# Peptides against a protein of PDB entry 4J2C: the designs that were tried, part 113

Target 1, 107 residues: chain A of PDB entry 4J2C
Amino acid sequence: MEDPFFVVKGEVQKAVNTAQGLFQRWTELLQDPSTATREEIDWTTNELRNNLRSIEWDLEDLDETISIVEANPRKFNLDATELSIRKAFITSTRQVVRDMKDQMSTS

## One batch from the design tools (peptide; made by RFdiffusion4, then SolubleMPNN)

Design b2_p29_8_s2
Fold by OpenDDE base, seed 1:
Structure b2_p29_8_s2 (fold): chain B 107 residues (1-107), chain A 29 residues (1-29)
Amino acid sequence: as target 1 above (107 residues)
Amino acid sequence: SSEEERREEEEKRREENRKKLRDFYSSLS
């Protein structure tokens, strides 16, 4: 059985790039309402929130796998380097998502 | 709508990935 962690990691990476693009557009729309329609603002906001929520959910699932591996180290044969890379990915990605959410909540 | 279809497809893919994670890691724990 193949470890699906890298598949989900890849999907999260793509989702982050998409979210960053949506966030940029969201910022532009709110900075100049004269060039924005209510429909585009609503759509962009909704898509951004949905993507961020999905990313956070995936990160929780990925984080749970870390706990499972650490509880059963001999069953998964992951070295310290690989485990560190996985943890770093989750931590850094959560920070990227949190930065966008913080700006959205204060606007 | 096409947007709804794309969203449903994406949600389905994510659910499949969650299932894969659960099956792989829970079965070995």
Scores: peptide ipSAE 0.474, ipTM 0.849, DockQ to the pose 0.746
Fold by OpenDDE base, seed 5:
Structure b2_p29_8_s2 (fold): chain B 107 residues (1-107), chain A 29 residues (1-29)
Amino acid sequence: as target 1 above (107 residues)
Amino acid sequence: SSEEERREEEEKRREENRKKLRDFYSSLS
């Protein structure tokens, strides 16, 4: 059985890229209300929130796998380097999401 | 719409991947 961690990681990365694009548009629309309709603002906001929520969900699942691996080192033959990379990905991605959410909540 | 169909496909794939994660790590934990 193949470890699906990298598959989910890849999907998270794609979602982050999508979210960043939506966030950029969201920022532009709010900075210049004449740029687009309220309909686009609402659509963009909704899509962005949905995307961020999806990322957070996947990150929670990925984070749980870390705990499982660390609790069962013999069952999961992962070296320290690979585990470190997995942890770093989760940490850095959470920060990216948090930054966007913070800006949305204060705007 | 085509855009909605694409989003639905993506979400379906995500749900499947989440299940794969749980199945894999639960079975070996």
Scores: peptide ipSAE 0.473, ipTM 0.848, DockQ to the pose 0.806; fails the geometry check
Fold by OpenDDE base, seed 3:
Structure b2_p29_8_s2 (fold): chain B 107 residues (1-107), chain A 29 residues (1-29)
Amino acid sequence: as target 1 above (107 residues)
Amino acid sequence: SSEEERREEEEKRREENRKKLRDFYSSLS
């Protein structure tokens, strides 16, 4: 069976791109109310939060696979470099999400 | 709406992918 990690990783990457776009719009709407309707602000805010939650959920699932692999090295025998890349992706993506959430919570 | 349909399809895809992760890694663990 093919390892589905890369599939979920790809979907997370797409979700991050979507969230970043929503975050940018969210920032613009709040910085210049003359360009914003309350409806768009609310929609953008909710969509952004939903996307961030989805990313966090998928990252938890990806992180769990790391634990499973490390607990069963003889069964998976992943390349050390690949495992490092997977860990780095999860860590860096969590940071991206955290940065956006921090900005939202302080606004 | 089209947006709702998009959200439903995206969530369906995510659920399917999450299931694949669980099936793959649980079966080999």
Scores: peptide ipSAE 0.472, ipTM 0.849, DockQ to the pose 0.774
Fold by OpenDDE base, seed 2:
Structure b2_p29_8_s2 (fold): chain B 107 residues (1-107), chain A 29 residues (1-29)
Amino acid sequence: as target 1 above (107 residues)
Amino acid sequence: SSEEERREEEEKRREENRKKLRDFYSSLS
């Protein structure tokens, strides 16, 4: 069986890129209200929030796999380097999401 | 709408991926 971790990781990475683009547009819309429509603000905000929630959900699933692997190390045969990379990805991605969420909540 | 269809397809893909993760890792737990 092929490990689907990298597939989900890839989808998360794509979602992060999408969210970052939406976040940039969100900041632009709020920076100049005279050029922003309420419709675009709402759309951008909703799309951004949906993406962030999706990322967080996938990260939870990915994080669960880490726990499973660490509980059954001999079954999965992942070396320390690979496991470290997976953990680092989850940690760093959570931080990226948190940074965007923090800025959204303070606006 | 096209956007809604895209969102539905994206969610479907995510659900499929979640299932793959569960099937792969839970079956080996």
Scores: peptide ipSAE 0.475, ipTM 0.849, DockQ to the pose 0.736

Design b2_p29_8_s3
Fold by OpenDDE base, seed 4:
Order: sequence, then C-alpha cells, then structure tokens
Structure b2_p29_8_s3 (fold): chain B 107 residues (1-107), chain A 29 residues (1-29)
Amino acid sequence: as target 1 above (107 residues)
Amino acid sequence: SSEEKKRKEEEEKRKKAREELRKYYESLS
C-alpha cells in the first residue's frame, strides 16, 4: 500500500483550519457577551477542545512514524528533505495547537 | 442535518486515515 502519512497530514491540516475557525468564534463570543449565549459559548468551547485533542492524537501517531523511519532508514525511501518536512509539520502544528490552548487556559 | 452528516463523514475519513497509518507503519516496523 501507499505511504498514508500525507493522508493523515491532510486531515490534520483540515482539522487545524476548523479549529482556527472555532477559535476565532470563541474569541468573538468572549469579547462581546452581548452577542453570545452561554449555549453557543459552551458548544464552541467543546467543539474546539475536541478538535484540538483530535489533532494532538494524530500528531502523536505521525511522530511515531518518524521514529520508525529513523530506526529503519534503509527500509523507507525517504530523503533528508522529506523527513525534515514531516518533522517541521509536526513541530509547527503542535505550536499552533499549543498557542490556542494557552489562550483558552488564560481566558 | 446535512452539516452533521458532513461532520460524521469527515470523522470517519480521519478514522480510516489513522488506521491506514497504523497498519502501514506497523507492517514495516
């Protein structure tokens, strides 16, 4: 079968976009209570948290594949550039998630 | 609803992707 790393990567990217949209709405709701109901705040918060957890779950799985590849470099036809791209994606995405989580925890 | 159906479909797609990832790399580990 084909290496499914890029498939999961794509799903993570979509999830990040969704999370960012939810985060934006979350911010708007908290900044202007007159336009927000507690129901929408709770819904948005829960959806956002669930989405972020899903992303983190996928990132852990992706990170494990890196370890497998690095332990068996001859078995996988990946050059240094491809491996760097994969690592960079995981690192940068974790930071994006962390930034949103940090803002949620301090609000 | 249509949006709920879409969300469910995406969730299943993500689940499938994770499963494929696991199977692929476990077989090559």
Scores: peptide ipSAE 0.418, ipTM 0.823, DockQ to the pose 0.820
Fold by OpenDDE base, seed 3:
Structure b2_p29_8_s3 (fold): chain B 107 residues (1-107), chain A 29 residues (1-29)
Amino acid sequence: as target 1 above (107 residues)
Amino acid sequence: SSEEKKRKEEEEKRKKAREELRKYYESLS
């Protein structure tokens, strides 16, 4: 079996793009009530929260793989560079999610 | 609807990816 880390990474990246689109719409709806229906606000809010939770779920799985690799490096032919890239992706993506969540909680 | 089908397919894709990830790394741990 091929290492599926990049597959999940790709799915997370797509989910982030989707969440960012929803977040932008969410912001627009709240900033201009004349263009917003309650139904769209509720739908957008719910979809955004669901997407963010899904991303967090995937990030936890990706993060666990890091721990597995570091616990038994002889079983994985990953150099320090690739491991660093994987860690950086998880960290930066968590920050993106956290920023959106923070703005939602303060609105 | 077409949108629902697309969403459903994407969700299944992500679910499959997560499962593959788990199987791969846990089998080697």
Scores: peptide ipSAE 0.417, ipTM 0.821, DockQ to the pose 0.859
Fold by OpenDDE base, seed 5:
Structure b2_p29_8_s3 (fold): chain B 107 residues (1-107), chain A 29 residues (1-29)
Amino acid sequence: as target 1 above (107 residues)
Amino acid sequence: SSEEKKRKEEEEKRKKAREELRKYYESLS
């Protein structure tokens, strides 16, 4: 079978975009309570948290693949450039998630 | 609803992707 790393990467990217939309709505609802219902706040909060958790789960799996590749170089034909790109994606995405989580925990 | 159906389908897609990832790299580890 083909290396499924890019498949999971793509799903994570879509999830990040969804989370960013939810996060934006979340901030708007909390900043102007007059335009928000308790139901929408709860829904948005839960959807956002669940989405972020899913992203983190996938990132952990992706990160493990990096360790496997580096521990078994003979089994994989990934060059340094591709491995670097994979690492960068995981690092940058974790930062995006962390930023949203930090703001949620302080609100 | 249409939105719920879409989310459910996406969730299953992500689940399958995770499983494929696990199987692939475990087999080569």
Scores: peptide ipSAE 0.423, ipTM 0.826, DockQ to the pose 0.810
Fold by OpenDDE base, seed 2:
Structure b2_p29_8_s3 (fold): chain B 107 residues (1-107), chain A 29 residues (1-29)
Amino acid sequence: as target 1 above (107 residues)
Amino acid sequence: SSEEKKRKEEEEKRKKAREELRKYYESLS
């Protein structure tokens, strides 16, 4: 069986792009209330939160795989470079999500 | 709608990916 890490990674990347688009719209709606309906604000906010939650869930699963690999590295054909790339992806993506969440919580 | 259908397909794709991930690493843990 092929390692599906990259498949989940790809899905997370797509979800991040979607979330960033929603976040941008969310910012625009809040900056110009005259062009924003309450329905669109609520919809955008909810969709954004749901996307971020989904990303965080996937990141937890991805992070768990790291622990499994590190517990028995010889069982997995992953070199240090690939493992570092996987860790970096999780770390950087968590930061992106956190930044959006922080801005949402302060608004 | 086409948009909703696409969203559902993507959701199922993500779900499948998570399941494959779980099965793969659980089988090796």
Scores: peptide ipSAE 0.415, ipTM 0.822, DockQ to the pose 0.781

Design b2_p29_8_s4
Fold by OpenDDE base, seed 5:
Structure b2_p29_8_s4 (fold): chain B 107 residues (1-107), chain A 29 residues (1-29)
Amino acid sequence: as target 1 above (107 residues)
Amino acid sequence: EEEEERRERERKEREEKRKELREFYESLS
């Protein structure tokens, strides 16, 4: 059985890129009403929130793996560097999601 | 309609990967 961490990481990265694109469009729609319909705004908002929710769920699962590894260091063949990279990815991605959510909640 | 089907497949794939992730680490813990 191979470690699927990188697979989930890849899906998170894809969802982040998608969310960032939707967020940009969302911003544009709200800034220029002449180019926006209520339908497009609602659709964009919904798709954006769905992506962000998916990311948060995946990050939660990834974060749990960190706890498992740290609780059982002799059972996993991960060095300190790789573990650090995994932690950094989760932390930075959470920040990206938080930033978008904060802006959406204030708009 | 097709867009919905695409999203459904993507959600299913993601859920399967989440399951694989949990099973992998739970089997070693």
Scores: peptide ipSAE 0.338, ipTM 0.786, DockQ to the pose 0.831
Fold by OpenDDE base, seed 1:
Structure b2_p29_8_s4 (fold): chain B 107 residues (1-107), chain A 29 residues (1-29)
Amino acid sequence: as target 1 above (107 residues)
Amino acid sequence: EEEEERRERERKEREEKRKELREFYESLS
């Protein structure tokens, strides 16, 4: 059985890129509401929230895999470098999501 | 809507990958 971690990682990376685009548009719409309809504002807000939720859920799953690997090192052949890369990805991505959520909560 | 169908398909694909992830790691835990 092949490790599907990289597949989920890829989906998270794609969702982050999408969220960043939506966040930029969200910011523009709130800065100048006359530039778009209420429909676009609502759509953008909902899509952004959905993407962020999806990312957070995937990161939670990915983070759990780290705990499983560290608790059962003999069952997995992941070296320290690979684990470090995975942990760094989760940590940095959580920060990106948190920054967007913090800005949304203050608006 | 085509866009809605696309988003639904993508969501389903992600859910399938999550299932594969859980099955892989839970089976080895």
Scores: peptide ipSAE 0.348, ipTM 0.792, DockQ to the pose 0.794
Fold by OpenDDE base, seed 4:
Structure b2_p29_8_s4 (fold): chain B 107 residues (1-107), chain A 29 residues (1-29)
Amino acid sequence: as target 1 above (107 residues)
Amino acid sequence: EEEEERRERERKEREEKRKELREFYESLS
């Protein structure tokens, strides 16, 4: 069986990219009310929050895999570099999500 | 409604990926 970590990582990165675009639009809508409808504001806000929630959920699962790997090093063919990359991805992505949530006053 | 259905399909897809992840690592934990 192949390690599916990269698959979930890919989905997280896709959600991050989507969230970043939605966050930019969210900011623009709030800065220029004349260009914003209630429908678009609500849609953008909901989509953004949904993406952030999805990311947070996946990060919890990814974070758990790190603990499993570190507890069972003999069962996984991962070197220190790969494990470091995985940890860095989780840490940095959590920060990205936190920053957006803080700016939305939803942290 | 189309938006909700789209989101549901996306959530289902992600759920399948998470299921695969859990099955892989739980089998080795």
Scores: peptide ipSAE 0.351, ipTM 0.798, DockQ to the pose 0.704
Fold by OpenDDE base, seed 3:
Structure b2_p29_8_s4 (fold): chain B 107 residues (1-107), chain A 29 residues (1-29)
Amino acid sequence: as target 1 above (107 residues)
Amino acid sequence: EEEEERRERERKEREEKRKELREFYESLS
């Protein structure tokens, strides 16, 4: 059985890119009312929130895998570098999501 | 393809991958 961590990581990365695109559009819609309808604003907002929630769920699953590895170090052959990379990805991605959520909550 | 159908397919694919993730690591825990 192969390690599926990278598969979920890839899906998270794609979701982040999608969310960032939606966030940009969301910002544009709120800054230029002449080019925005309430329907598009609502759609964009909902899609963005859904994407962010999806990312958060995946990050939680990825974070749990790290906890399992660290609790059973002799059962896994992950070196310190790989584990660090995985942790850094989760931490940095959470920060990206948090930044977008913070900006949405203040608007 | 209808948006609803696409969304359903993607949801199932994600669920399968998450299941594989959990099974891989929990089987070795």
Scores: peptide ipSAE 0.332, ipTM 0.777, DockQ to the pose 0.822

## One batch from the design tools (peptide; made by RFdiffusion4, then SolubleMPNN)

Design b2_p30_1_s1 (from b2_p30_1, 16 letters changed)
Fold by OpenDDE base, seed 2:
Structure b2_p30_1_s1 (fold): chain B 107 residues (1-107), chain A 30 residues (1-30)
Amino acid sequence: as target 1 above (107 residues)
Amino acid sequence: SEEERRLKELEERRRRRVERIREEERLKEL
């Protein structure tokens, strides 16, 4: 039986990279309105929110994979160290998303 | 097995979500 964790992890990593780029642009656009159209601001904001939502969904999926593995770790040949690494990835990624969301809500 | 069932359900849920996202992307005007 195959371990789906890395497939979802890869999608999360891509979405995080995209979100970070969008967040940087979002920050630049709001810092200098003369360089931004309302359309670009709205598009960037929307795309950023969509990416963050995508990440959050995938993180829930990763949590589910953890739950499945923890139900029968021997079947997946995973030890406590690997599980800790996977959980740490989820936790740290949630923090990255939270930080961006917090900055967006206060701007 | 229970694990196989849960993995299958997860995969199907993800597949449906991805398809919805792709459809939304195709309909974007910006």
Scores: peptide ipSAE 0.390, ipTM 0.806, DockQ to the pose 0.037
Fold by OpenDDE base, seed 3:
Structure b2_p30_1_s1 (fold): chain B 107 residues (1-107), chain A 30 residues (1-30)
Amino acid sequence: as target 1 above (107 residues)
Amino acid sequence: SEEERRLKELEERRRRRVERIREEERLKEL
């Protein structure tokens, strides 16, 4: 059995980087209307929301991988430290997503 | 095993989701 965690983690990290770029552009467009078209605002907003949703799906997948390992820990040869690192990544990434979503909801 | 089944189900679900995302991106490029 292959451990899919790091593959999914890599995809999440890429998506987070993309989302942060979109979020920065979204912020710039809203701060300077002279440089913003409605079309670009709508496109950026939509792409950002889609990207955040993708990350949230991947985080659920990562939670599932941890659930599988914790159901039979001796089978997968993962120690408590690695499990803690994996959980910390999920927690911190959820916070990053939440921060962007909170700022979008208040704008 | 139960673990293998769960991992395969997860992999298949992810595969379908990724394929949908890729298709959506391809359609945007056209």
Scores: peptide ipSAE 0.387, ipTM 0.805, DockQ to the pose 0.040
Fold by OpenDDE base, seed 5:
Structure b2_p30_1_s1 (fold): chain B 107 residues (1-107), chain A 30 residues (1-30)
Amino acid sequence: as target 1 above (107 residues)
Amino acid sequence: SEEERRLKELEERRRRRVERIREEERLKEL
């Protein structure tokens, strides 16, 4: 039975990269609205929010994988160190998402 | 096993979610 963690992690990383690009553009558009149409602003905002939502769903899935492994760590041949690394990835990614969401909500 | 069951349920849930997202994106392109 394969460990699904890295598959989901890969999807999260792709979504984070996309979100970071969209967030950068979003910031630029807000700093100088004359550089784009309202349509682009709305599109960028929508795509960014969709990506952030996707990441949040995947993070919940990653938490589930952690829960499954912790129920029977020997079956998956994972030690406490590996689990800590996986949890750290989830925590750090949640922080990245939180930071972007906080900036969007206060703008 | 319980682990296998939980993993399969997770995979199925993810599969359904991904398909819904793809469908929404395709609809935007129409």
Scores: peptide ipSAE 0.392, ipTM 0.805, DockQ to the pose 0.038
Fold by OpenDDE base, seed 4:
Structure b2_p30_1_s1 (fold): chain B 107 residues (1-107), chain A 30 residues (1-30)
Amino acid sequence: as target 1 above (107 residues)
Amino acid sequence: SEEERRLKELEERRRRRVERIREEERLKEL
């Protein structure tokens, strides 16, 4: 049976990398407004939020894949180690997103 | 099977979401 986890994981990883770049720029722009226009600040903020939202949706999808597998692990032939790795990826990625969102909400 | 149904629903939900995002990006570039 299909295992969509790694496909979505790859998309999440790409989105995280993009978000981290945007977050870095966002931080720089707010720390020194003279480095860019208000337009860039607004664009960066919007793109960052969109990326974070995308990641969050994908993480919910990844959670669903975990739920499906855990409902019938034998059918998917995944052991506890693999499931733990997948869960760890979701948890750690959520934390990365949360950290960025927390900083944005306080700025 | 139940798993296949859930996977199909997940795929459909993701497909719709991705398409909306792509459309938004296309509109943004117009």
Scores: peptide ipSAE 0.391, ipTM 0.808, DockQ to the pose 0.038

Design b2_p30_1_s2 (from b2_p30_1, 18 letters changed)
Fold by OpenDDE base, seed 4:
Structure b2_p30_1_s2 (fold): chain B 107 residues (1-107), chain A 30 residues (1-30)
Amino acid sequence: as target 1 above (107 residues)
Amino acid sequence: DEVEKKLKEIEEKRKKRVERIEKKLKEELE
């Protein structure tokens, strides 16, 4: 069996890429109302929020997974480097999500 | 054991979320 962390990581990365694309479109629509319909704005906003929420859910699950691994080091046999990489991924991804959410809330 | 149970619970929750999302996406395409 593959390490489930990598599966979730891959899905989160895809969701981040999708969110970034939606965020870009969202910004463009708001900056140029002449090219924006209410329908597209609403769709883009909803899809973006849904993606961000999905990412946040996965990150919470990953955090819990990290806690379990740290509490049971002998069972999972992960070295310090891998654990640091996993933590860094969660931290950096949370920041990316936070930045997009902050910009959405101030627009 | 308890550890495996916790990990399984996390995976099941995630699986259910994914299924809901996929279902919603399918409905939006119809």
Scores: peptide ipSAE 0.222, ipTM 0.711, DockQ to the pose 0.039
Fold by OpenDDE base, seed 1:
Structure b2_p30_1_s2 (fold): chain B 107 residues (1-107), chain A 30 residues (1-30)
Amino acid sequence: as target 1 above (107 residues)
Amino acid sequence: DEVEKKLKEIEEKRKKRVERIEKKLKEELE
């Protein structure tokens, strides 16, 4: 049986990569509007926001899994190192999302 | 609306993920 954490982690990683690409394009479009149509700007913005929202939900799901594991240490045989890696992934990913959201809100 | 459609798709994907996670965790607790 697959560890549920890794299923969501993989999806989050894909979404982050997609969001970073969309964010780069988003910044390029806003810096030089002559390079794109309004439709592309709107599409890019919406896709970026949707991806960021998806990531945030997944991170909450991952937090829930960690809480359940920590509350039931005898049921889930995860050592401190693995738990630390999981928490670090959530923390670092939240920072990546926050950085993009902050730049979007100030543009 | 394409945006609403995309959002719905994301929400449905999450729902499936949540169900899968909860099922696996519940089975481990039993």
Scores: peptide ipSAE 0.145, ipTM 0.627, DockQ to the pose 0.032
Fold by OpenDDE base, seed 3:
Structure b2_p30_1_s2 (fold): chain B 107 residues (1-107), chain A 30 residues (1-30)
Amino acid sequence: as target 1 above (107 residues)
Amino acid sequence: DEVEKKLKEIEEKRKKRVERIEKKLKEELE
């Protein structure tokens, strides 16, 4: 049996990087309308929202894996430190997503 | 067992979601 946490974690990390790039472009388009078409703004906004939603879904999956591990400590033998690291990753990633969403909603 | 089943279900749902995203991305590039 493979530990699915690391697979999903890696994909979340990639998605976060992609979202940050899209967010940067989004801010640039709004700051300089002369370089932006409405089509590009709409596309960037849509891609960013979709990417953030994908991350949120993966984070829910990660939360579920944590619950499974905690319910079966003898099967997985993960120590408290590893569980803490996994939980911290989820918490910090949710904060990153929330920060971007907050800025988008106030624009 | 039950644990294996739950983990497999998570992975299958994720794979299907990723597949849809990749398909959409490909279509947007065309």
Scores: peptide ipSAE 0.227, ipTM 0.714, DockQ to the pose 0.040
Fold by OpenDDE base, seed 2:
Structure b2_p30_1_s2 (fold): chain B 107 residues (1-107), chain A 30 residues (1-30)
Amino acid sequence: as target 1 above (107 residues)
Amino acid sequence: DEVEKKLKEIEEKRKKRVERIEKKLKEELE
């Protein structure tokens, strides 16, 4: 049986990559608005924001799983190394999302 | 268990949404 955290991790990583693609397109559209339709700008902006928000929610859910495991270490049979890996993923991904949000707010 | 349940919920909520966005993104970039 595949580790369910690994599966979700992959899905979140895919969502981050998608957000980065949307961010790139968003940047391009704003750099040359004469070549972009308002619909594309609005769609890209909204999808980017929605995607980032969704990722943040997923990270909160993943954080909850960490808390549950830490409260019941014997039940889930996860060692400190695995927990550290999971925490590191959440922390680093949260930072990536924050960086994109910061760039959007300053533009 | 509750951890597995939570992870499955995350996966199911995201799967279709990500596919839709990726498809649209590809179309807009062309």
Scores: peptide ipSAE 0.118, ipTM 0.632, DockQ to the pose 0.038

